# Peptides against a protein of PDB entry 5H65, part 77

Target 1, 294 residues: chain A of PDB entry 5H65
Amino acid sequence: QYLERTPLCAILKQKAPQQYRIRAKLRSYKPRRLFQSVKLHCPKCHLLQEVPHEGDLDIIFQDGATKTPDVKLQNTSLYDSKIWTTKNQKGRKVAVHFVKNNGILPLSNECLLLIEGGTLSEICKLSNKFNSVIPVRSGHEDLELLDLSAPFLIQGTIHHYGCKQCSSLRSIQNLNSLVDKTSWIPSSVAEALGIVPLQYVFVMTFTLDDGTGVLEAYLMDSDKFFQIPASEVLMDDDLQKSVDMIMDMFCPPGIKIDAYPWLECFIKSYNVTNGTDNQICYQIFDTTVAEDVI

## One batch from the design tools (peptide; aimed at target 1 K30 P31 M204)

Design b2_p27_6_s3 (made by RFdiffusion4, then SolubleMPNN; from b2_p27_6, 16 letters changed)
Fold by OpenDDE base, seed 4:
Structure b2_p27_6_s3 (fold): chain B 294 residues (1-294), chain A 27 residues (1-27)
Amino acid sequence: as target 1 above (294 residues)
Amino acid sequence: DEDEEWEKRMKELWSKMPKEVLDEMLK
């Protein structure tokens, strides 16, 4: 869609909803801390959530680790099971279930592990060594996902979360429906287990100034704006540096706004009702930032 | 904390966001 560039002063006078193409300087942005800008969003119910902190996950996995794996659920056609007893005072039982592909165990970089009774630290170690990890617990008749408050799938350093509201969890044996049991595509795993995946999103407020007016616009984007996935940025220092570099380029510290580069983007306006008050808000959409200074 | 204030504001605004806008998000 082609839109002619509109000055902010004109936009500020118009009713919503409308779409605009703008050229403005990024006067400021919030939050300043990158980790605060990364949220989880449900595409169905539109719930916006914080990414769980390590402490939250510790509690969930610690609780799961207090439960003993059910021997009756070990070694099925879907997976081979190994049990460890920790050498700590509690003698905690940890079960790792190796999901088979057509009866054959995949290579470590292609296998899916189902972890039962593992701590966050142990799970993270395994996820770094193996391609995919699902935290599970013993259900009545089958293994089940441990808790949707924790990742349903961990691949390397990427944590995949599901929506509690929209998901209808199914037992682990439903992974049998997956023909390819080596790649473990998150969406496929989610579908098999009845999970609605949450989406990582960057959520920021940009204060834009084109010299004619000042406008606040919200950025809600997963991977287009920075060309960096929000799902990967929290656990990747290089990606974080890249985002910081981009933001510093558009909003350089210690420099006057007159020297800031121009940002070209699309924004859409919409109405927000607060009681008797009507407010027009703006959201950035379909925008990718470039490294070139315009 | 400015970021904490932003979080509160953002959550409030999010709760009031029109459904039609939400439905078109992240497409």
Scores: peptide ipSAE 0.214, ipTM 0.790, DockQ to the pose 0.748
OpenDDE base, seeds 1, 2, 3, 5: peptide ipSAE 0.189, 0.211, 0.186, 0.013; ipTM 0.765, 0.786, 0.762, 0.450

Design b2_p27_6_s4 (made by RFdiffusion4, then SolubleMPNN; from b2_p27_6, 15 letters changed)
Fold by OpenDDE base, seed 2:
Structure b2_p27_6_s4 (fold): chain B 294 residues (1-294), chain A 27 residues (1-27)
Amino acid sequence: as target 1 above (294 residues)
Amino acid sequence: DEDEEWLKRMKELWSQMPEEVLDEMLK
């Protein structure tokens, strides 16, 4: 969409809401550390939350591991079950349920595992070998998702989370509604289980300066701005380096702003109320940044 | 904590954004 370029000094005098195309230098940005900018966003209620740390997940799975799998819930038409007893002092029971496709066990690279009583380490090991893993617990009549504070689906190194507020969880047998039980598309799994999936987003505050004025603009983006998925960046060193390189290019440390490159982007203004005060905020949208070859 | 305060502010700001704008940005 075409918009004329507007100087920041003119934008700062205008009422919201409006859309602008701007050319400005990135004076500064927050947060400085990449991992702090990656958040989870609910597309329905729009709550923001932190991506759980490994320590948080350890606690959840450790608690789950104290529960004994219910024998009556093993080996259904949907899945075949295997039970292991650990050789530790407590004799922890671990159940792995292999989801079948039309009554047949698929290949490991297409197989969904339901894990009951597994530790984070064990779950991660299994997720590297099998296509998908869902942490579960024994409910009254069926297996249920373990906890929405943990991933509802793990595929390789990608953790898929759901919104506690917006989700109405359904039992595991609802996976039967999926025609294709080999690809395990996250959105389809979420729908079957009554989960509103959270979106990984980059959340940043940019201070923009074009020499005529200065304004703060906010970035909330999943994969367009950097052309890098927020869902993958935390688990991929190369992607992290790429984001860091982009930010260093636009806002190089130890260099004066006069030498900074120009950033072309779109911003949208909107009204917010902070107590009794009305203020205008700016959001970056429909913007992709690319590294310069030179 | 500075990070917590920043996040709280962001949550408040986004809660006041029009839903159609947020949906368009994240689709």
Scores: peptide ipSAE 0.078, ipTM 0.662, DockQ to the pose 0.586
OpenDDE base, seeds 1, 3, 4, 5: peptide ipSAE 0.020, 0.075, 0.066, 0.020; ipTM 0.506, 0.660, 0.663, 0.505

Design b2_p27_7 (made by RFdiffusion4)
Pose (drawn by RFdiffusion4):
Structure b2_p27_7 (pose): chain A 289 residues (1-273, 279-294), chain P 27 residues (1-27)
Amino acid sequence: QYLERTPLCAILKQKAPQQYRIRAKLRSYKPRRLFQSVKLHCPKCHLLQEVPHEGDLDIIFQDGATKTPDVKLQNTSLYDSKIWTTKNQKGRKVAVHFVKNNGILPLSNECLLLIEGGTLSEICKLSNKFNSVIPVRSGHEDLELLDLSAPFLIQGTIHHYGCKQCSSLRSIQNLNSLVDKTSWIPSSVAEALGIVPLQYVFVMTFTLDDGTGVLEAYLMDSDKFFQIPASEVLMDDDLQKSVDMIMDMFCPPGIKIDAYPWLECFIKSYNVTQICYQIFDTTVAEDVI
Amino acid sequence: SYEEITDDTLTTMQNLHTFAKSAFADE
């Protein structure tokens, strides 16, 4: 009834901060390599970070495999422990600690594992069969998180990361403070270990063109715009294909802008200290499948 | 639709701008 659209030339003449409903074509976008759009964002210090690569994580887990699990930290009231020996793996030993709920191991889909000396591949397989996995090492008096460079929790396809700057790391026995040992809410796990969780976000720069003007608008969201979770996409081939197809739909490579579909959206202007723009309250996924 | 720009929102957007200009400069 009252759906009207503001041309871009009118927006460029106005001061910030304001909000606009617009319709424009996606002339171009960054990043060209779409995997680089997935960023980690700390809600506490607002710092943006790269997600560690497989090679980065392999280094951490292989380095963890050189250390011997400490027998003194095995079989507590919090967890049962099991050590596996290996062959042709530089004498590696793998410790898996099964976390109990009131002195009883829960079902595998509710059971959290703590693992010393495991590979990324093994941890990912364990995450399918069990509720979740925390990479750990034998500290002086207790099990401790392996490294904040690696995920503090792997749950399903989500690798949860914490902020190195904002976190004050606590040892594993502090998991006793969790209300139960079956739900394993990632924010609750992070709080018990003194970790400030990072948030996954898609970060992209859109160049919008409606024929009256041109404008750069940022995309920064976890799951609204694509209806694809940023927290899951780097570990899910189908979600990656969906992002590829949506961006190929709005901005196909090689063909002209005349043939592109229109992008209906809101944008907000703001002062940085020049005026910048950002997409908000917008999804392409409701009308596109 | 309306969205409020609070102090934390603004800090986030400032850091985003700086980051995006650096991260995508070679494109």

Design b2_p27_7_s1 (made by RFdiffusion4, then SolubleMPNN; from b2_p27_7, 14 letters changed)
Fold by OpenDDE base, seed 1:
Formats: sequence, structure tokens, C-alpha cells
Structure b2_p27_7_s1 (fold): chain B 294 residues (1-294), chain A 27 residues (1-27)
Amino acid sequence: as target 1 above (294 residues)
Amino acid sequence: PYVELTDEELETLRQLDKYVKEAFADE
């Protein structure tokens, strides 16, 4: 779409909703810390939520580890099960279920593990080794996902979360519907288990200034703006540095705004009602800045 | 130019505004 560039002073006088192309300087942004900008978004109910903290996950998995795996649910046509008893004083039992592909155990790097009773540390170690891990618990008739407050799928260092509100969980045996039991695509796993997957998004507030006016616009983006996935940035120092470099380029510390580079982007306006007050808000959309930086 | 937003788009944006105001209010 073609949009003529509009000065901020003109935009600030116009009614919403509208789309604009702008050229402005990034005067400031919030939050300043990258990890605070990464959120989870539900595409169905549109809620935003925080990425669970490791401490929260520890509690969930610790609680799960207090439950003994049901022997009746071990070794099905879908998976082979192994049980370990920890050497600690409690002697907790951990079950690992290796999902088979057409009755055959796949290679370790392609094998999905279902973990029952593992700690966060143990689960993370296994996910690094086997690539795909689902934390589960013993249900009444089948294994079930442990808790949607925790990842439903861990692949390497990436935690995939589901929406508690929108998901209708199905038992683990529904993984049988997946023809390819080697790639373990998160969306496919989610669909099989009745999970609405959450999306990692960057959420920031930009203060934009083009010399004619000042405007605050929100950024909510998964991977387009920085050309860096929000899903990966929390666990990758290099990606974090890249985002920081981009932000420092547009909003360099210690120099005057007159020396800041110009940012070209698209923004859309929309109406928000807060009680009796109607406000116009702005969101950045369809904008990639990485191409200008890299 | 004027662009009509879908209900879903509008809801997402409203949720965003609410969330940002609440989450980043102390910064």
C-alpha cells in the first residue's frame, strides 16, 4: 500500500482510525530493558501476559514431581516408558516416555520425550539433548499435559506456551494424529492436544518526534520489526545484543536528538475509551528497521 | 487514509493499550 508521508502535527489533529507513513526520530522508548518487553499474546482472545519466570516454573514442576507416575499408563503403542528413582532422600520417581514413530523409536534428535515428575532443571537438560520435550502427568485414562502455566513443549531453549482461556486440552494419545512424529512442529503439537499456542511478542512504547510534534506509539511485534524472533531473544545473548544495538542506533545515549537518525515507519491510530475519556492511540505496524541497520 | 479496523484488530489494540499502561506504569 502507498501512503504519503504525514507530519506528526497533522496526525495529532486527525480522527481515528487511520493509517500513516511517518518519518520521525525515536526520542525515547519503554521499557528500557529488553526482557521486560517480551510478552505472550493469544491470537484468539487477544490477551497479553507475562512470560513465566523460572521461579514460577520451578514451583509447577516441583509440584508435579510429587506425583507418582501411574504404571498403568506406561508403555503404550505411542511411547516406550522408562522410570528412574532419584537418589535423593525422597526417592521420587521420574518417568520418561519416548514417543515412537510407527512403532519404532526415532533418533534422539528427532524423538519427543514426555516427562513425568521431572524438575525444571532435569527437563531443560533433556530438552537440550533430545530437542523436544513435553511435561506431562498421569491422568485418569491417559497421560495429560502437566499444566498450561508451564510450557506445553520445550525445544532446546525455546518454551512454547498455550492459552489457558482458549485451550481445551486433549490427552497425549491424540499425538497419534500426527503423521510425522519426527519434526514436532509446535503448532501441530498444539492442535493435536487442543492447545491455542501463545505468541511471543515485543511490546514497547515509542516516543516519536519529527520536529512538528511528539507522538507515542506502541510496538507489538513477533519477528518483523527487528527481524529477530521474540520467542528466541530471551535465551540468546547475541540476539539480545542485536536488539540493543538497534535501539541504541535509533536512540543513542549521550547525544542530542538532533543527531538521531530518522526512523521511517507505519503507524495506525485507533480509539480507546477509558471511562468517560476517549483517547486516540497509535501502533506501529508493517515496519522493519533491521534492513536499515544491517 | 481512513482504514476501518476489524473487531478483532480493535480488541487486540485495546488490550495492548490496557496492558502497556498497567505493565509499564512504574517505569
Scores: peptide ipSAE 0.145, ipTM 0.697, DockQ to the pose 0.549
OpenDDE base, seeds 2, 3, 4, 5: peptide ipSAE 0.122, 0.139, 0.052, 0.138; ipTM 0.682, 0.697, 0.567, 0.689

Design b2_p27_7_s2 (made by RFdiffusion4, then SolubleMPNN; from b2_p27_7, 17 letters changed)
Fold by OpenDDE base, seed 2:
Structure b2_p27_7_s2 (fold): chain B 294 residues (1-294), chain A 27 residues (1-27)
Amino acid sequence: as target 1 above (294 residues)
Amino acid sequence: PYVELTEEDLETLRQLDKYSQEAYADE
């Protein structure tokens, strides 16, 4: 997409909505901590949510571990079941269901596990060996997703979440509708289970200055701006370092703005109404980080 | 307060995985 470059001073005088191409310096940004900028976004209702912390997940899985797997739901045409009973005072039962492909157990790297009563630690261990893990519970007639406050799908270190507001959950047997039971594409799993998947997004506010004017622009982006997926950054130290390096490059600490590199990006203006007050806001869109040499 | 899966339990899963691999190889 091609747009002519517009100075910020001109943009600030124009009504919304409009799209612009700009060249400006990143005077400052918020939040400063990368982990604070990573959120979950619903593409349907547009609600922003915090990514659950390990402590939050521990509580959910601990609660799930107090429930007993229903024997009648074990060993169906869809999955084979293995049950463990702990020797603690409460005798915790853990059920692992191995989803079959056309009645045959697939290789571990292609196998989806359904887990009842597992702890976060146990689930993480299993997710390192098998393709995917879904935390589940015993429903009345079928296994069901445990809780949308926890991941509905774990693949390696990637946690996939669903929107509580927009999802209409279906029972686990709906996975039968999937033709391919080896790849376990998150969107396909979500569709089968009636889940609206949340998107990991970087959420930041940029203060942009091109010497003619200053404006604040909102950044909400999943993987285009940094060319780094927001879904992976929290679990990868190298990716975190890369993002930090990029931000330090455009907004170097302890250096005057005159020495900052130029950032080229697209922004769109939009109207926000607060009662009787109208405000024009700006959002960065369709932008991959690029710099000009000073 | 919660007892996690033992190494023996994990080994059971590995054995099942091995079985799956063997079954696949025979087809």
Scores: peptide ipSAE 0.035, ipTM 0.630, DockQ to the pose 0.010
OpenDDE base, seeds 1, 3, 4, 5: peptide ipSAE 0.028, 0.028, 0.028, 0.028; ipTM 0.585, 0.586, 0.598, 0.602

Design b2_p27_7_s3 (made by RFdiffusion4, then SolubleMPNN; from b2_p27_7, 16 letters changed)
Fold by OpenDDE base, seed 1:
Parts: sequence; C-alpha cells; structure tokens
Structure b2_p27_7_s3 (fold): chain B 294 residues (1-294), chain A 27 residues (1-27)
Amino acid sequence: as target 1 above (294 residues)
Amino acid sequence: PYVELTEEDLETLRALDEYVREAFADE
C-alpha cells in the first residue's frame, strides 16, 4: 500500500477515517513508566484491562489453597496425582497432577502440571522447572480451572490470561482433545478449555510534532512496533531496557526537540464520540521502529 | 487515502480511546 507522506497540518484538517504516512518527532509520550503501558486485550470483546499485580495473584492462590483437593478426582487416565501435606500448622494439602501423553508421563520439560492448593511462589517454582502449569481446583465432576483472574497457563515466566467475559470454561478432561500433549500451545490449551485468551499489548499515547502541527496518536501493539513481545517485557529486564532505549532515542531527555530524530510511521484516523462531542483520534499502525534503532 | 473501517475495527479503537483516557488521565 502506497501512501505519500502527509504533513500533520494537512492531516489535522481532514475528516476521518483515513490512513496516513507521516514523518514526525516524538515530542512526548505517556505513560512514562513502561510497566504501565503493558495491558491485556481481548480480541473478541475488545476490553482492555490491567495485568494482574503479583499481590492480586497471591490472594487468589492463597484462597485456592484453603480448599482441599477432592480425592475422587485424582489419578485419571489423563493425569497421575501426587499429594503433599505442608508442615505448617494448618497442614495445607497440595495436589499436583502430571498430565500424561498417551498414558505415559512425559519428560519434565514437556510435562503439563495441574496444581491444586499451590501458592504463587510454589506455582512459579514449578513453572520454572516444568514446561507448563495450570492452576486448578476440584469441581463437582472434574478438575476445573481455578480462576480466570489468575493465569490459566504458566510457562516459565509467561503468564497466559483469559477473558472472563468471553470464555465459557470447560473441565480439565477436555485437554484429552489435544493430540500432542507435550508442546502445550497456549492457544490450543485455551481452545480445549473454552478460554478466549487475552493478548498482551503495549498501550501508549504519542505526541507527534513535525513542525507544521501536533497530534496525539495511540499505540496499541503486541510485538511489532518494538519488535519486543509485550507478553515477555514485564519479566525480562533486558527487554525492558531495550524498550527504554528505543524511547529515549526518539524522545531523548535533556535536549531540545530540534535535535530529536525523525520517526516515520503510519497513522489512521477515526471518529470518537465523547458525550456530545465528536472528535477525531489517531492510532499508529503497521509501524516498526526497531529496525531503525538496531 | 480514505479507509473504510469495519464495525469491529471501530469498536477496538473506541475501546482503546476510552481506556487510555481513563487509565492515563493522571499521568
């Protein structure tokens, strides 16, 4: 798609919706803190929500740990179960279910664990050792996902979340529908369990200035703009530094805007109604800045 | 050039606008 470069002053005079190619300087951006820009987005209902804080997860798993695993649901054709009793005063019971592949326990690096009664710390430790972890609880007839407010799947340091609004949860035995019980692709797991997976996205507001005009444009992107996955950035210091470096390059502190580098990007305009006021908004799309930085 | 947006596209964009406006208002 060919788009000629259009000055911002011309764009600001035009009706929406339209697409533009622009060359502008990044005068400023929000939020300034990277972790505040990372959100969860539902591709179906379009809801944006915060990534749950560690403290929130602690509460959820702590509550789950108060529930006793149902002995009747242990050791099925799908999984082998082990029960641990903690040495604390309450004697908390933790159940770990090792999902089998064709009746055989896979290697630890390919194994999916279902965990009942685990704390966040315990779950994280297990997720670092094993391929995948699903927090579960004992349902009436089968194991069930613990809570969509918590990750439905943890792989290493990656937390996969589902949409509460759009998901229709199915019991754990539906994992039987997965032919390959070693790779545990998040989308496949989600589909089997009736989960609409949420997407990690960077959400930022850019103030762009090309000397002819100034406009604000939104960035909502998962992994293209920075060539860094939003799903990984919160748990990786190096990735965080990389994003910060990119932003500092385009919007360097301590120098005048005249010395800022030019940013080339695509923006699209659209109409938004806010009460009685109609306004035109802009979004950055199909833009990668990482290639210019590397 | 003019681009025709689907209703789904508009919903996504409007949701984004609303969220950003609310979430980053204090920034």
Scores: peptide ipSAE 0.126, ipTM 0.670, DockQ to the pose 0.590
OpenDDE base, seeds 2, 3, 4, 5: peptide ipSAE 0.020, 0.021, 0.041, 0.021; ipTM 0.566, 0.485, 0.519, 0.504

Design b2_p27_7_s4 (made by RFdiffusion4, then SolubleMPNN; from b2_p27_7, 16 letters changed)
Fold by OpenDDE base, seed 2:
Structure b2_p27_7_s4 (fold): chain B 294 residues (1-294), chain A 27 residues (1-27)
Amino acid sequence: as target 1 above (294 residues)
Amino acid sequence: PFVELTESDLKTLQELDKYSREAFADE
């Protein structure tokens, strides 16, 4: 789609909803700290949530570790089970279930692990090697996902989360519906388990100025704007540095706005109604700025 | 707990044993 450039002063006078192409300077942005801009977004109910901190996950997994795995749920047609007992911590039981592909255990790099009673540290160590881990608990008749406040799937350093509101959880045996039990695509796993996956998004507020007017626009984007996945940025220092460099390029500290580079982007206007009050808001969409940083 | 191990089963188990000793060590 081609849109002609519209000055901000004209946009500010128009009714919503509309789409615009603009050329403006990034006067300022919030939040200033990158990690504060990374959120989880539900594509169904549109709720924004904070990404759980390590401390939050520690608590969840610690609580899970107090529960003893049910022996009756071990070694099914879907998975083979191995049990560890710690010497300390009152003999904590840890169960690891290895999901089979057509009745055979796959290689470690293709094997999905279901873990009961593991700590965050233990789970992370296993996920680094086996690449796919689901924290689970013993349910009444089957293994179940441990907690939607924790990742439903950990692949390497990436934590996949589900929406508590929109998900209707199914038991772990529903993984049988997956024909390919080696690749473990997050969306497929989520579908099998009745999970609505949350999306990592950058959420920022941009103050844009083109000399004719000033406009605030929201950025909510997963991977287009920076050409960096929001899902990976929290676990990769180099990616964080790259994002910081991009933002510093458009909004350099200690320099007057007159010297700022021009940002070309698309924005859409929309109405927000709070009771009798109607406000027009703006959101950046279909914009990539990473190409400008060469 | 495993019975009738295949070659892939054995490989997976061997790799797990290596890493599980580190992961589940009492720290």
Scores: peptide ipSAE 0.041, ipTM 0.583, DockQ to the pose 0.011
OpenDDE base, seeds 1, 3, 4, 5: peptide ipSAE 0.035, 0.039, 0.029, 0.034; ipTM 0.636, 0.655, 0.608, 0.535; seed 3 fails the geometry check

Design b2_p27_8 (made by RFdiffusion4)
Pose (drawn by RFdiffusion4):
Structure b2_p27_8 (pose): chain A 289 residues (1-273, 279-294), chain P 27 residues (1-27)
Amino acid sequence: QYLERTPLCAILKQKAPQQYRIRAKLRSYKPRRLFQSVKLHCPKCHLLQEVPHEGDLDIIFQDGATKTPDVKLQNTSLYDSKIWTTKNQKGRKVAVHFVKNNGILPLSNECLLLIEGGTLSEICKLSNKFNSVIPVRSGHEDLELLDLSAPFLIQGTIHHYGCKQCSSLRSIQNLNSLVDKTSWIPSSVAEALGIVPLQYVFVMTFTLDDGTGVLEAYLMDSDKFFQIPASEVLMDDDLQKSVDMIMDMFCPPGIKIDAYPWLECFIKSYNVTQICYQIFDTTVAEDVI
Amino acid sequence: SDEEFLAKQLIALSEKWEEENEEEDEE
């Protein structure tokens, strides 16, 4: 009834901060390599970070495999422990600690594992069969998180990371403070260990063109615009293909802008200290499947 | 202050991606 659209040439003449409903074509976008759009964002210090690569994580887990699990930290009231020996793996020993709920191990899909000396591949397999996995190492008096460079919790396909700057790391026994040992809410796990969780976000720069003007607008969201969770996409091939197809739909390589579909969206202007623009309250996924 | 800090990071990322695109076009 009152759906009207503001041309880009009119927006460029106005001061910030304001909000606009627009319709424009995606002339171009960055990043060209779409996997680089997935960033980690700390809600506390607002710092953006790269997600660690497989090679980075492999280094951490292999380095963890050189350390011997400490027998003194095995079989507590919090967890049952089991050590596996290996062959042809530089004498590696793997410790899996099964976390109990009121002195009783829960079902595997509710059971959290703590693991010393495991590989990324093994941790990912365990994450399918169990509720979740925390990479750990034998500290002086208690089990401790392996490294904040690695995920503090792997749950399903989501690798949860914490902020090195904002976190004040606490040892594993502090998991006793959790209300139960079956739900394993990632924010609750992070609070018990003194970790400030990082948030996954898609970060992209769109060049919008409606024929009246050109404008750069940022995309920064977790799951609204694509209806694809940023927290899952790096570990899910289907979700990656969906992002590829949506961006190929709005901005196909090689063909002309005349043939591109229109992008209906809101944008908000703001002062940085020059005026920048950002997409908000917008999803391409509701009308596109 | 926080909004400014975050906006500057977004700008830096956009500039970095543009430089990478230019390098890929040269190859």

Design b2_p27_8_s1 (made by RFdiffusion4, then SolubleMPNN; from b2_p27_8, 12 letters changed)
Fold by OpenDDE base, seed 4:
Structure b2_p27_8_s1 (fold): chain B 294 residues (1-294), chain A 27 residues (1-27)
Amino acid sequence: as target 1 above (294 residues)
Amino acid sequence: SAASQLAQQLIALDEEQRKEEEEEEEE
């Protein structure tokens, strides 16, 4: 997309909606903490949610572990089941179901595990060696997803979440509809299970200043702006450092704005109605900072 | 199977690590 550069002072006088290319300095941004800027967004209902904390997940999995696996649901055409009893913790039972591809167990790096009664720690260890892990419980007739408050799919360090409002959960046997049972694409898994997947997004408000005017622009972006996936950043220290470095570069602490680098980006204006007041707001779009430093 | 053995080993390792952590907290 090609747009001529427009000064902020001109933009501030124009009606919405419009698209602009701008060159401005990042005077400030909110929130300041990375964790606070990463949220889950539903593409269907547009609800923004906080990413669950480890403590929240621990509780969910602990509660799940109080339920005993149903023997009748073990060893189907879809999966082979194995149950272990822990030595400690009052003999907690952990059931792991190994999903088969056309009746054959795939290699560990291609294998999806369904887990009953597992702790977060156990699940994390498994997800590092197997392709994917789904926390499940024994339903009335089939295995079912444990809880949408927890990840429906864990791949390595990535936790995939679903929207509670928009999802209509289906039983685990619906995974049979997947032709490819080796790659375990999150969207395909979600579709099979009736889940509307949530998207990790960076959510920030930028105060932009080009010397002619100042405006606030909203950023909601998953992976384009920083060229870093929001889905991975919370679990990767190096990625966190990278985001912090980028933000510090554009908005260095203790330095006057005159010394700030220029940010080139695209913004769109839109109307927001708050009662009787009509306000024009701005959103950053189609922008990558790595390529736009001038 | 190799897969089940691997899973078992990982679960066992986790249990051992938790036990060690609990013992360290008691000291």
Scores: peptide ipSAE 0.363, ipTM 0.833, DockQ to the pose 0.014
OpenDDE base, seeds 1, 2, 3, 5: peptide ipSAE 0.355, 0.361, 0.361, 0.357; ipTM 0.830, 0.833, 0.833, 0.831

Design b2_p27_8_s2 (made by RFdiffusion4, then SolubleMPNN; from b2_p27_8, 15 letters changed)
Fold by OpenDDE base, seed 5:
Structure b2_p27_8_s2 (fold): chain B 294 residues (1-294), chain A 27 residues (1-27)
Amino acid sequence: as target 1 above (294 residues)
Amino acid sequence: SAQSQLAKQLLELHRRWEEEEKREEAL
């Protein structure tokens, strides 16, 4: 929609909710560290959560690795199973289940692996060789997703997470509902398993100044603002550099604000009640800055 | 409301970031 540009001083006097087009300088932004801006967002319950760290995942997978795969759940119509016993002092058993497409094992680059009892390191190694990996555990009657605190699906370097609150997990055999068992689309996998997938989002606070006023606005965006997916940025140094470059362009260190470039964006105002205090907040929406940088 | 819940979370994040920045500046 076309909106006329409104000065910040005028916006600051208006009641919410409203939408505005603005032109302002980015005086400052938070957080300064990119990795701190990347969050997981549930589209259903709107909970924001941190992306799990490697250490958190290690703990989850270590715990899972203490469990022995159930022999009764191996080699079903859905998957072929292979078991390895580690040569370490603990003699840990690892099960890898290769999901079949119509009874046939797909090519490695199209194959989904279900991993039971693997460490993070082992899982990552397998995910690099195979298209898709799901960490699983032995349930009572079927394999089940290991833990929603860990990725429900790993594809290369991309970790797909589900919402613990909104998901109603179903057993692995529900993957049979997928017609195509070669293209493991995260949303399809999630649907089959009763998972509400979390969305990677950039979350930032921008302090905007157009010379008439100063306004703080939130950015919550997955891939439009930077034209860089939040889901990929943590695992790609080049993408990180690109985001940093964009931010440095709009908010260059050591330079006076008068020399900053103008940022054009859309913002919406909304009312927030915090205890007894009512305040108006602002959020950036439907804005792409990358096009202006090129 | 969902919007209210999200807004509160954003406010809390902002608060934390501000506090962290102040701590870094104090060092």
Scores: peptide ipSAE 0.465, ipTM 0.889, DockQ to the pose 0.734
OpenDDE base, seeds 1, 2, 3, 4: peptide ipSAE 0.466, 0.466, 0.465, 0.465; ipTM 0.889, 0.889, 0.888, 0.888; seeds 1, 2 fail the geometry check

Design b2_p27_8_s3 (made by RFdiffusion4, then SolubleMPNN; from b2_p27_8, 13 letters changed)
Fold by OpenDDE base, seed 5:
Structure b2_p27_8_s3 (fold): chain B 294 residues (1-294), chain A 27 residues (1-27)
Amino acid sequence: as target 1 above (294 residues)
Amino acid sequence: SSQTQLLQQLQALHEREEEEEEEEELE
């Protein structure tokens, strides 16, 4: 949208809520490390969550691997099952279920695998080779999603997560509701399984200074601000470098703020009540900085 | 068949994983 530019000193005197267009320098930002700025956001309950670390996932999948696949749940109309027993001393049973499309197995690049008893390493290898992987466990009457603390869907290097609070999980047979069992769109899979998908977001706090005043503005954005998807940045070194370059451009290390470039953005003010204290806060919205960098 | 191909690919992945695990245990 179009707004007239307002100096920060004027904004700081105004009541919330309001929207502003500003031109300011990025004095500082937090967190400084990109990986710390990427979070998972629920569009329904608005809770922010940390992206699980590899170690967290290892624990979940290791626990899952202690469970034996239920033979009664193998080879249904929805999927064909294959079981392996590992040769190592643990002798784990790993079940892989190949989801069929109208009774026919898709090509490997279109195939959804349901994996039961796999380690993180095994799952990652499978997700790189096959189109899609869902970690599952044997329920009482059907396969079920393993754990919402882990991805409900892995596609290549992309991990799709669901909200524990807002999701009402349904059994794996609900994938039958999907007409197209080849593309495996994350939102469709989530809907079928009763999952509220989480969104990857950049979460940062910017300290903005236009010479008339200083304010902190909150950034929560998935793909507009940097024109880089938050969902992909953690697994792509080039994207990480790009974000770092953008931030370094606006907030260059080792030089004074007087030499910083101007950042144009939109901010909205809003009221926050903390006990008896009323505070006005600011959030960046509808802003793309990447266009200014090019 | 597509199924045979998928199974072969999967088998190959498991075999490699087991080999890697065995190598790691030897270290």
Scores: peptide ipSAE 0.149, ipTM 0.746, DockQ to the pose 0.013
OpenDDE base, seeds 1, 2, 3, 4: peptide ipSAE 0.145, 0.140, 0.141, 0.148; ipTM 0.741, 0.738, 0.739, 0.742

